# Ledger of designs, part 74: peptides against a protein of PDB entry 5LHZ

Target 1, 78 residues: chain A of PDB entry 5LHZ
Amino acid sequence: QLLKSVFVKNVGWATQLTSGAVWVQFNDGSQLVVQAGVSSISYTSPNGQTTRYGENEKLPDYIKQKLQCLSSILLMFS

## One batch from the design tools (peptide; made by RFdiffusion4, then SolubleMPNN)

Design b2_p21_7_s3 (from b2_p21_7, 8 letters changed)
Fold by OpenDDE base, seed 1:
Structure b2_p21_7_s3 (fold): chain B 78 residues (1-78), chain A 21 residues (1-21)
Amino acid sequence: as target 1 above (78 residues)
Amino acid sequence: FLEKIFEENREEILKLAEELS
């Protein structure tokens, strides 16, 4: 379930889930799910394909770009 | 470019990150 949703200007929506994860829905139709303390992230492409990446996996640049700001901010609270 | 966009929304993201931690 959803706890809180935040509108992010020129990006889309970020929603905190009851699991503690953050669900980001981008304007381009892609999605990311991340959670502090969890070593994996999930990316969903606009066509609906979901890929889960572990902590030691190389991320595609297009995913790194979407995570860059979010990751740096989340690290401040780790 | 995305870095700039997220910085423009930094306050909202920080609040969410704080609640996440």
Scores: peptide ipSAE 0.042, ipTM 0.501, DockQ to the pose 0.073
Fold by OpenDDE base, seed 2:
Structure b2_p21_7_s3 (fold): chain B 78 residues (1-78), chain A 21 residues (1-21)
Amino acid sequence: as target 1 above (78 residues)
Amino acid sequence: FLEKIFEENREEILKLAEELS
């Protein structure tokens, strides 16, 4: 369930989930979900394809860039 | 550099996500 959604300038929308997850919907149409207690992250491309990456799995650079954004967002939320 | 910081603090970030929810 959704808890709160906030608009993040030049990034998109970030939503807090009651599950302990943060769901970011980027302006490019992609999505990223990180959740406490879950070692993997979920990335959804603009075409709707979802890929789950493990903690030790090498990430594409474009996803790393989005993780940077997510990190900044979380710091803003704190 | 920021990517590395994220990965190095992944667990703390996830905990923060939980706290925010």
Scores: peptide ipSAE 0.044, ipTM 0.541, DockQ to the pose 0.091
Fold by OpenDDE base, seed 3:
Structure b2_p21_7_s3 (fold): chain B 78 residues (1-78), chain A 21 residues (1-21)
Amino acid sequence: as target 1 above (78 residues)
Amino acid sequence: FLEKIFEENREEILKLAEELS
């Protein structure tokens, strides 16, 4: 379930989930989900393909860029 | 830089996400 959605200028929408996850919907149509207690992250490309990355996997640069945005968003929530 | 912060504080960030949810 959704708890709260906030608009983030020049990024997109960030939503808090009851599961303990943060769901970000970026302006380019991609999505990123991170969840407490889960070592992996979930990325969905604009075409709808979802890929899960573990903590020891090398991330594509475009994923790293999204993670940087996420760090800023979480600081905004605090 | 921010990606580095994320990785260094991954567990704390995830805990924060849970607290906010």
Scores: peptide ipSAE 0.041, ipTM 0.531, DockQ to the pose 0.126
Fold by OpenDDE base, seed 5:
Structure b2_p21_7_s3 (fold): chain B 78 residues (1-78), chain A 21 residues (1-21)
Amino acid sequence: as target 1 above (78 residues)
Amino acid sequence: FLEKIFEENREEILKLAEELS
């Protein structure tokens, strides 16, 4: 279930789930789910394909860019 | 670089996300 959502201009929406996870819906149609205490991340491409990346996996550049986007947004508010 | 910061400060970033939500 959803807890809270924030709109990020030119990026999309970030939603806190009751599980504690953060669900990011990017404007390009991709999605990212991250969870505190969970080393893996879940990425859904615009075509709906979902991939889970573990702690020691090398991330594709486009995934890194999404993480950097989220990181930069939050760091701007810190 | 920022991706690494995200990974290294994951819990703190998620806490911040909650606060901003």
Scores: peptide ipSAE 0.044, ipTM 0.529, DockQ to the pose 0.143

Design b2_p21_7_s4 (from b2_p21_7, 10 letters changed)
Fold by OpenDDE base, seed 3:
Structure b2_p21_7_s4 (fold): chain B 78 residues (1-78), chain A 21 residues (1-21)
Amino acid sequence: as target 1 above (78 residues)
Amino acid sequence: FLEEIMKENPEEILKLAKELS
């Protein structure tokens, strides 16, 4: 279930879910899901391939870059 | 804004993202 969505210039759309997770749909077609209390993140590439990364798993640089804007997005929901 | 400030610490960004979500 969706709570609210925010348009983020030069990033895409971010949606807060009733579960507490934040779902980001980037302009390049990729997606990222982060949730409080969950030590893993979910990344979906533009071609639809989904990968789940654990807490101690090394993240690719391109995913780290996408996480860099997430904190700013979350402030828009607070 | 925060992207630029925290650019050098992606692990901290991940932690904060989880706490703020």
Scores: peptide ipSAE 0.026, ipTM 0.539, DockQ to the pose 0.136
Fold by OpenDDE base, seed 4:
Structure b2_p21_7_s4 (fold): chain B 78 residues (1-78), chain A 21 residues (1-21)
Amino acid sequence: as target 1 above (78 residues)
Amino acid sequence: FLEEIMKENPEEILKLAKELS
């Protein structure tokens, strides 16, 4: 279930879920899910493929960039 | 500069994201 959604200019939509997770839908069709207390993030590519990354795992540059965007977005929720 | 530091520390970015979620 959804708690609140925030429009982020030039990025997409960020939604906080009742689970505590934050779900970001980027304009390029990709998605990120970050959950407090979970040691991983979930990335879904535009083609629908989902990959889970641990916090110490090497990340593709494009995902690093999206994490940076997400960090900025999450500051909006604090 | 800050962006590059962030790119070099994805685990810290992830940690921050978790703390803020």
Scores: peptide ipSAE 0.026, ipTM 0.541, DockQ to the pose 0.093
Fold by OpenDDE base, seed 5:
Structure b2_p21_7_s4 (fold): chain B 78 residues (1-78), chain A 21 residues (1-21)
Amino acid sequence: as target 1 above (78 residues)
Amino acid sequence: FLEEIMKENPEEILKLAKELS
């Protein structure tokens, strides 16, 4: 279930879920899900392919860039 | 300043994101 959503200019929409997870829908059609207490993140490409990355797993650079955007987004929820 | 830190420490950004979510 959705709690609240915020619009981030030139990035997309970020939604906090009742589970505690944050769901980001980027303008390029990709998606990212991050949750406190969970050592993995979920990335969905624009074509709908979903990949789950563990804490110690190497992340593609384009996902690292999206995480940088996410840090700014999460500060908007705090 | 903050942007530079983010570029240099993407793993810490992931950690911070998990703590803030």
Scores: peptide ipSAE 0.026, ipTM 0.536, DockQ to the pose 0.097
Fold by OpenDDE base, seed 2:
Structure b2_p21_7_s4 (fold): chain B 78 residues (1-78), chain A 21 residues (1-21)
Amino acid sequence: as target 1 above (78 residues)
Amino acid sequence: FLEEIMKENPEEILKLAKELS
């Protein structure tokens, strides 16, 4: 279930879920889900392919780049 | 200025994101 959705300029839409997760839908069509207390993140590419990455797993640079705005996004929900 | 800090510390940002989400 959805709690709140916020438009983030030059990024996309960010949605806080009732589960506590944050779901980001980027302008390029990709998606990222991050959940507090969960040791993994979920990334969906623009073509719809979803990959789960563990806490200590090396992330592709393009995913790291998308995480580089997440702190700012989270401030919109705090 | 947050963007610059985040760009330099992507691993820490991941950690913080998971803690704050």
Scores: peptide ipSAE 0.025, ipTM 0.535, DockQ to the pose 0.095

Design b2_p21_8_s1 (from b2_p21_8, 15 letters changed)
Fold by OpenDDE base, seed 1:
Structure b2_p21_8_s1 (fold): chain B 78 residues (1-78), chain A 21 residues (1-21)
Amino acid sequence: as target 1 above (78 residues)
Amino acid sequence: PEKVYSEEELQQLQEQLQAML
């Protein structure tokens, strides 16, 4: 269930879910889900393949970039 | 008013993200 969706220029859409997660739908067709209290993230590539990454796992640079973007988005919500 | 995450909830998410970067 959705709580609030915001349009982020040059990024896409970011949505707060009732589950406690933030769901980002990037313009490139990829998606990122970060769940409060869960030490892992879910990344879905444009082709629909989903991969979970743990907190202590080395991330691909393109994932880090999207996380950095999400970090900036979270500041917009506050 | 539309329900949104509290500042504390957002801070928690932020900390989780920073831990992964």
Scores: peptide ipSAE 0.516, ipTM 0.839, DockQ to the pose 0.052
Fold by OpenDDE base, seed 3:
Structure b2_p21_8_s1 (fold): chain B 78 residues (1-78), chain A 21 residues (1-21)
Amino acid sequence: as target 1 above (78 residues)
Amino acid sequence: PEKVYSEEELQQLQEQLQAML
């Protein structure tokens, strides 16, 4: 379930889930889910394909960029 | 944006993200 959704200008929407995860829906149609205590992230491409990446796995640059964006979003919540 | 996460939650998430970058 959703707790709170915030609009992020030029990015999309960021939502806190009841699980404690943060769900970002980017304007390009991709999605990212990150949860504290879980050693992997979930990325959904614009075509709807979902892939999990572990913390010791090398990430594609385009996913690193989205994680950096999420990092900036979290700073705005503090 | 409105503050929803606790300071501790934000810190945990931030550290987790940085570990993957």
Scores: peptide ipSAE 0.512, ipTM 0.832, DockQ to the pose 0.052
Fold by OpenDDE base, seed 4:
Structure b2_p21_8_s1 (fold): chain B 78 residues (1-78), chain A 21 residues (1-21)
Amino acid sequence: as target 1 above (78 residues)
Amino acid sequence: PEKVYSEEELQQLQEQLQAML
């Protein structure tokens, strides 16, 4: 379930889940889920396709950009 | 009731992200 959602200007919404995950819904329709203690991330493209990426694999640049955005969001939470 | 993750929890997530970048 949802704990808290915050609006992020020019990005979208970021939500903290009871599971320990952070769920970001980007304005472009994509989504990103990062779970504490899980060494992989879940990215959903605007077309609805979901892909999981491990911490040891090379990421597409657009995924890196989303992660960097999430990194900035986490700083806003603190 | 709503609550936010602790600084420690956020730090853990941050470190996970940095490891992937």
Scores: peptide ipSAE 0.516, ipTM 0.837, DockQ to the pose 0.052
Fold by OpenDDE base, seed 2:
Structure b2_p21_8_s1 (fold): chain B 78 residues (1-78), chain A 21 residues (1-21)
Amino acid sequence: as target 1 above (78 residues)
Amino acid sequence: PEKVYSEEELQQLQEQLQAML
């Protein structure tokens, strides 16, 4: 379930889920889900393709950029 | 702004992100 959704200027929407996850819906149509206690992330491209990446896996640069963005978003929730 | 997750939960997420970057 959704707990709280916030609009992030020039980024999109960030939602806190009851699961302990943060779900970001970027303006470019992509999505990112990161959950506390889970050592993997879920990225969904604008075309709907979803890929999970492990903690020790080398990430594509475009995903790293979105994770860096999410890092900044998390600071907004605090 | 409204806080849903605790500071500890957010810190945990932050650390997870940093580990992947």
Scores: peptide ipSAE 0.517, ipTM 0.841, DockQ to the pose 0.052

Design b2_p21_8_s2 (from b2_p21_8, 14 letters changed)
Fold by OpenDDE base, seed 5:
Structure b2_p21_8_s2 (fold): chain B 78 residues (1-78), chain A 21 residues (1-21)
Amino acid sequence: as target 1 above (78 residues)
Amino acid sequence: PTKEYSEEQLEQLQQQLQALQ
């Protein structure tokens, strides 16, 4: 269930889920889901492939960039 | 719909992001 969705210029849409997660749908077709209390993230590529990354895994640079973007987005929810 | 996230919840999410980077 969706709680709140915000449009982020030149990025896409960011949504708060009832599960406690934040779901970002990027303009490039990819998606990122991060949930409080869960030391892993879910990334879905434009082709629909979903991969889960743990905190001890080395993330691809493009995903790191998206996480940095999400960090900025969270500030908009407050 | 359910109540929006509190500042504490958002802070927790931010901490998770920092740990993952």
Scores: peptide ipSAE 0.423, ipTM 0.818, DockQ to the pose 0.052
Fold by OpenDDE base, seed 2:
Structure b2_p21_8_s2 (fold): chain B 78 residues (1-78), chain A 21 residues (1-21)
Amino acid sequence: as target 1 above (78 residues)
Amino acid sequence: PTKEYSEEQLEQLQQQLQALQ
């Protein structure tokens, strides 16, 4: 269930879910889902392929960049 | 009604992001 969605200029949309997760839909068609207390993230590529990454896994640079972006987005929710 | 995330929840998310990077 959706709680609140915010438009992020030049990035996309970020939505707070009732589950405690933040769902980001980037303009490039990719998506990220991060949830507090969960040591893994879900990334969906523009083609719809979803990959789950654990806390101790080496993330691709493009994923790291999106996570950094998400970090800034979270500040907008506060 | 469902409430928006608290500051604590957001901080926890930030910590998760930091741990993942």
Scores: peptide ipSAE 0.422, ipTM 0.815, DockQ to the pose 0.051
Fold by OpenDDE base, seed 3:
Structure b2_p21_8_s2 (fold): chain B 78 residues (1-78), chain A 21 residues (1-21)
Amino acid sequence: as target 1 above (78 residues)
Amino acid sequence: PTKEYSEEQLEQLQQQLQALQ
């Protein structure tokens, strides 16, 4: 269930879920889901393929960049 | 009446992001 959605210029949409997760839908068609207390993230590529990455895994640079963007987005919810 | 995330919840999310990078 959706709690609050915000439009982020040149990025896409960021949504707070009632589950405690943040769901970002990027303009490039990719998606990212991060949840407090969960040591993994869910990334969906533009082609619809979903992959979970753990905290001990080396992330691709393109995903690291999106995580950095999400870090900035979280400040918009405060 | 679902409320928005507290400052503490947002901080927890930020910490999770830091741990993953």
Scores: peptide ipSAE 0.420, ipTM 0.814, DockQ to the pose 0.051
Fold by OpenDDE base, seed 4:
Structure b2_p21_8_s2 (fold): chain B 78 residues (1-78), chain A 21 residues (1-21)
Amino acid sequence: as target 1 above (78 residues)
Amino acid sequence: PTKEYSEEQLEQLQQQLQALQ
């Protein structure tokens, strides 16, 4: 369930879920879901493929960039 | 209802992001 959605200029939409997760819908059609206490993230590519990445995995650069973007978004919420 | 995450929740999320990178 959705709690709050915010528009992020040049990024897309960021939504807080009742589950404690943050769901980001990027303008490029990709999506990212991160939740506190969960050692993995869910990334959905523009083509609709969803992949989970753990803490011990080497992330693709584009994923790292989106995570940094999400980090900035979280700072906006604080 | 629409509510915001607490500062603690946001901090936890940031920590998770750090751990993943």
Scores: peptide ipSAE 0.421, ipTM 0.817, DockQ to the pose 0.054

Design b2_p21_8_s3 (from b2_p21_8, 15 letters changed)
Fold by OpenDDE base, seed 2:
Structure b2_p21_8_s3 (fold): chain B 78 residues (1-78), chain A 21 residues (1-21)
Amino acid sequence: as target 1 above (78 residues)
Amino acid sequence: PVKVYSEEELQRLQQQLEALK
């Protein structure tokens, strides 16, 4: 269930779910679902393929780039 | 309890996401 969506100029949309997770929909068609306190993240490629990455798992650079701005903020909520 | 982000927090997220590009 959705709570609030914010438009991110030149990036896409970020939506908070009732679970507390943040669902980011990027303009390139990719998606991320992240939540403070949860050790895994979900990435969906533009073709709809979803991959879940666990804590300390090696992430592709392109995913790291999408997460870099979120990491510092999410850590503040943990 | 379920974490609920304030409008301010969401705005901060927005600002940070803008920095991704």
Scores: peptide ipSAE 0.024, ipTM 0.498, DockQ to the pose 0.040
Fold by OpenDDE base, seed 3:
Structure b2_p21_8_s3 (fold): chain B 78 residues (1-78), chain A 21 residues (1-21)
Amino acid sequence: as target 1 above (78 residues)
Amino acid sequence: PVKVYSEEELQRLQQQLEALK
């Protein structure tokens, strides 16, 4: 399942899965899963609730901020 | 099969993420 995991200071853990998906576990207990070719993201709140957002949906600001962080993290896998 | 991203694929992934924001 896991291909590569990296510790990101002040953020959490970022893992590339064998499926190609990138799984980020943030220090606040939330999680994001994204994958190339998939026009949606999966967000899990600290309480464990998972929500899938499509490309045409308006995202909450707190999720947008995490996506910005994830964009930077992806460079660590290159 | 195991998917490993090239630099180009990672850049495309970043673009997709930007489009989601």
Scores: peptide ipSAE 0.112, ipTM 0.626, DockQ to the pose 0.045
Fold by OpenDDE base, seed 5:
Structure b2_p21_8_s3 (fold): chain B 78 residues (1-78), chain A 21 residues (1-21)
Amino acid sequence: as target 1 above (78 residues)
Amino acid sequence: PVKVYSEEELQRLQQQLEALK
């Protein structure tokens, strides 16, 4: 379940889940889920396909870009 | 955006995200 959802201008919505994960719903319809202590990420494409990536996997550039976006958001939280 | 994590938690998460890039 959701704890807090915030609107991020020109990005989408960022939500903290009760699990501790951060769930970002991007304006392009994609989604990204990351969680502290979990060395993997979950990416959902606009068509609903979900892929989990480990830390040693090569990520597509567009996913790296979204991670950078999320990273920037987290930096603003601190 | 609204801060939902402690600074300690954010630092850990940030570090993990950097490793995933």
Scores: peptide ipSAE 0.107, ipTM 0.622, DockQ to the pose 0.051
Fold by OpenDDE base, seed 4:
Structure b2_p21_8_s3 (fold): chain B 78 residues (1-78), chain A 21 residues (1-21)
Amino acid sequence: as target 1 above (78 residues)
Amino acid sequence: PVKVYSEEELQRLQQQLEALK
């Protein structure tokens, strides 16, 4: 279930779920799901493919950039 | 149960994200 959704200009929408996870829907159609205490992130590409990345995995640059956006979004929630 | 992040938890989450980079 959804708790709160925030529109982020030039990024997309960020939603906190009842699970505690933060779900970001980017304008390019990609998605990120992260949650504190979980050592992995879920990325869904615009084509709908979902990949889970752990802390010790090398991330593609475009995902790193999206994570930076997410960091900024989290600051907005605080 | 419903999980709502405190400011501290959000900060920790942000730190975790930094570690993922």
Scores: peptide ipSAE 0.113, ipTM 0.624, DockQ to the pose 0.046

Design b2_p21_8_s4 (from b2_p21_8, 14 letters changed)
Fold by OpenDDE base, seed 5:
Structure b2_p21_8_s4 (fold): chain B 78 residues (1-78), chain A 21 residues (1-21)
Amino acid sequence: as target 1 above (78 residues)
Amino acid sequence: PEKVYSEEELQKLQEQLEAMK
């Protein structure tokens, strides 16, 4: 379930889930789900393909960029 | 953007993100 969704200009939507995860829907159609306590992230490409990445995996640059973006968003929420 | 997360949640999430970088 969704707790709250916020529109982030030039980024997309960021939503807090009841699970404790943060779900970001980027303007490019991709999605990212990150949850505290879970050493992995879920990325969904614009075509709908979902891939889970572990914390020890080397992430594609575009994923890193989105994570950095999310990090910045969270800082703004603080 | 609007502040919607608790400080605890944000801290945990940031730690998680840092671990992925």
Scores: peptide ipSAE 0.339, ipTM 0.772, DockQ to the pose 0.056
Fold by OpenDDE base, seed 1:
Structure b2_p21_8_s4 (fold): chain B 78 residues (1-78), chain A 21 residues (1-21)
Amino acid sequence: as target 1 above (78 residues)
Amino acid sequence: PEKVYSEEELQKLQEQLEAMK
C-alpha cells in the first residue's frame, strides 16, 4: 500500500510504502525500490524487467547514478 | 496516520546506498 508520494523535480516521484520501502518512479520509466534493513535493491527497467541487486554486487553505472538520486531524495525527508 | 521515516531509518537507507556504490 502507498502512504505518501512526493514529486521530485527532474527525477520523478518518490513514494513511501506501508512496508517501509521507498519506491521511486523515474521520469525515464525505470523504478527503484529500497527498504531499510534489506541489503538489496530492486530495479525495474523501462521495459518492465526487474532485477534485484545485493550490496556486494558490481552495479551498472546507470544504476549507481539512480542510487545517488535516491540518496539525495532521502535527504529531503530529513 | 501517514508514516514518515525516522532519522534512524533514513540513516540506515543512506548507509545501504553508500555500500552499493
Scores: peptide ipSAE 0.326, ipTM 0.755, DockQ to the pose 0.049
Fold by OpenDDE base, seed 2:
Structure b2_p21_8_s4 (fold): chain B 78 residues (1-78), chain A 21 residues (1-21)
Amino acid sequence: as target 1 above (78 residues)
Amino acid sequence: PEKVYSEEELQKLQEQLEAMK
């Protein structure tokens, strides 16, 4: 269930879920779902393929970049 | 501006993100 969606200029939309997770829908069509306390993240490519990555897994650079972007987004919410 | 997340929640999320990097 959705709580609040925030438009992020030149990035996309960030939505807070009732579960406490943050769902980011990037302008390129990709998506990320991250939740505090959960040692994994969910990435969905523009084609709809979803991959879950564990905390200690080596992430592709393009995903790291999106995570860094998300980090910046969250800082703006503080 | 409207704050969507609590300070504590944001901190947890940031730490989670750092762990993934």
Scores: peptide ipSAE 0.339, ipTM 0.769, DockQ to the pose 0.053
Fold by OpenDDE base, seed 4:
Structure b2_p21_8_s4 (fold): chain B 78 residues (1-78), chain A 21 residues (1-21)
Amino acid sequence: as target 1 above (78 residues)
Amino acid sequence: PEKVYSEEELQKLQEQLEAMK
């Protein structure tokens, strides 16, 4: 379930889930789910394909950028 | 070497997420 959603200009929406995960819905239609203590992330491409990436797995640059974007978003609340 | 995310970084993100509450 959803706990809180925040609008991020030129990025999209970031939502905290009851699971403790953060769910980001990007303006390009992609999505990212990240949760502390979980050694993987979930990325959903604009076409709806979902892929899990391990922490030691080589990531596509566009996903790295989105992770950094998420980090920046969360930093704004620190 | 390519930079990848770590569990430590995820933990930091979690802490930051908690600050949003």
Scores: peptide ipSAE 0.231, ipTM 0.693, DockQ to the pose 0.033

## One batch from the design tools (peptide; made by RFdiffusion4, then SolubleMPNN)

Design b2_p22_3_s1 (from b2_p22_3, 9 letters changed)
Fold by OpenDDE base, seed 1:
Structure b2_p22_3_s1 (fold): chain B 78 residues (1-78), chain A 22 residues (1-22)
Amino acid sequence: as target 1 above (78 residues)
Amino acid sequence: SSDKQLIEEIRKLVAELHEKLS
């Protein structure tokens, strides 16, 4: 269930779920999902392919960029 | 380690937000 959705200029939408997840829908059609208590993050590409990344994996640069963006968004929620 | 730190930061922030709401 959706708790709060925030429009982020030049980025997209960020949504908090009652489950503890944060769901970001980027303008390019990609998505990130980070769930409280889950060690991996989920990235969905614009074509619909979903990949999960753990904390010990080497991340593609485009993933790191989106995570940095998410970090800034999360600070706004606080 | 930089990638690990980034993911850990994200997870920490998400966890803190959830705890704040719960």
Scores: peptide ipSAE 0.550, ipTM 0.879, DockQ to the pose 0.762
Fold by OpenDDE base, seed 2:
Structure b2_p22_3_s1 (fold): chain B 78 residues (1-78), chain A 22 residues (1-22)
Amino acid sequence: as target 1 above (78 residues)
Amino acid sequence: SSDKQLIEEIRKLVAELHEKLS
């Protein structure tokens, strides 16, 4: 279930779920999902392909950029 | 690594938000 959705200017939408997951829908059509208690993050590209990344993996630069953005967004929910 | 630290930071923030809900 959806708990809170916020519009982020020049970024997209960020939604917190009752499960503890945070779901970001970026304006470029990509998506990030980070779930509390799950070690991996989920990235969905604009074409719909989903990839999971663990904390010990080397991240593509575009993923790191979106995660840095997410870090700032998360402060909006606190 | 910096990549590991970034993911850990995100996971920590998400976990803290979830703890606040419960």
Scores: peptide ipSAE 0.552, ipTM 0.879, DockQ to the pose 0.751
Fold by OpenDDE base, seed 4:
Structure b2_p22_3_s1 (fold): chain B 78 residues (1-78), chain A 22 residues (1-22)
Amino acid sequence: as target 1 above (78 residues)
Amino acid sequence: SSDKQLIEEIRKLVAELHEKLS
């Protein structure tokens, strides 16, 4: 269930879910989901393929960039 | 690694946001 959604210029939409997840829908069609209490992050590419990344995995650069963007968004909420 | 730190930071921030709701 959606809690609140925030439009982020030149990025997309960031949504808090009642589950404790944060869901980002990027303008390029990709998505990130980070769930409180879950050790992995979920990335969905524009083609719809979903990959989960753990803390000990090396991240593709484009994932790092999107996570850094998400970090910036989250910091704005604090 | 820096990748690990990044994920940990994100997870921490998300957890903190959720804690504020509960």
Scores: peptide ipSAE 0.552, ipTM 0.880, DockQ to the pose 0.790
Fold by OpenDDE base, seed 5:
Structure b2_p22_3_s1 (fold): chain B 78 residues (1-78), chain A 22 residues (1-22)
Amino acid sequence: as target 1 above (78 residues)
Amino acid sequence: SSDKQLIEEIRKLVAELHEKLS
């Protein structure tokens, strides 16, 4: 279930799920999912390819940028 | 500033959000 969906200008939509996940749908068609209790983050590219990244992995720069954006969004949720 | 720190920060924020709103 969706708890809250927020439109973020120039970013996309950020949604908190009852599962504890936060789901961001970016305007470029990509998506991020971060779930409480799960160590990895999930990134889905615009073509639908999903990749999971752990904390010990080197992140692509574009992923870092989206995560930084997500940080700001999460602070708004709080 | 490291990738690990960034992920951990995100995870922490998500966890805190879940605890607060669920």
Scores: peptide ipSAE 0.550, ipTM 0.879, DockQ to the pose 0.770

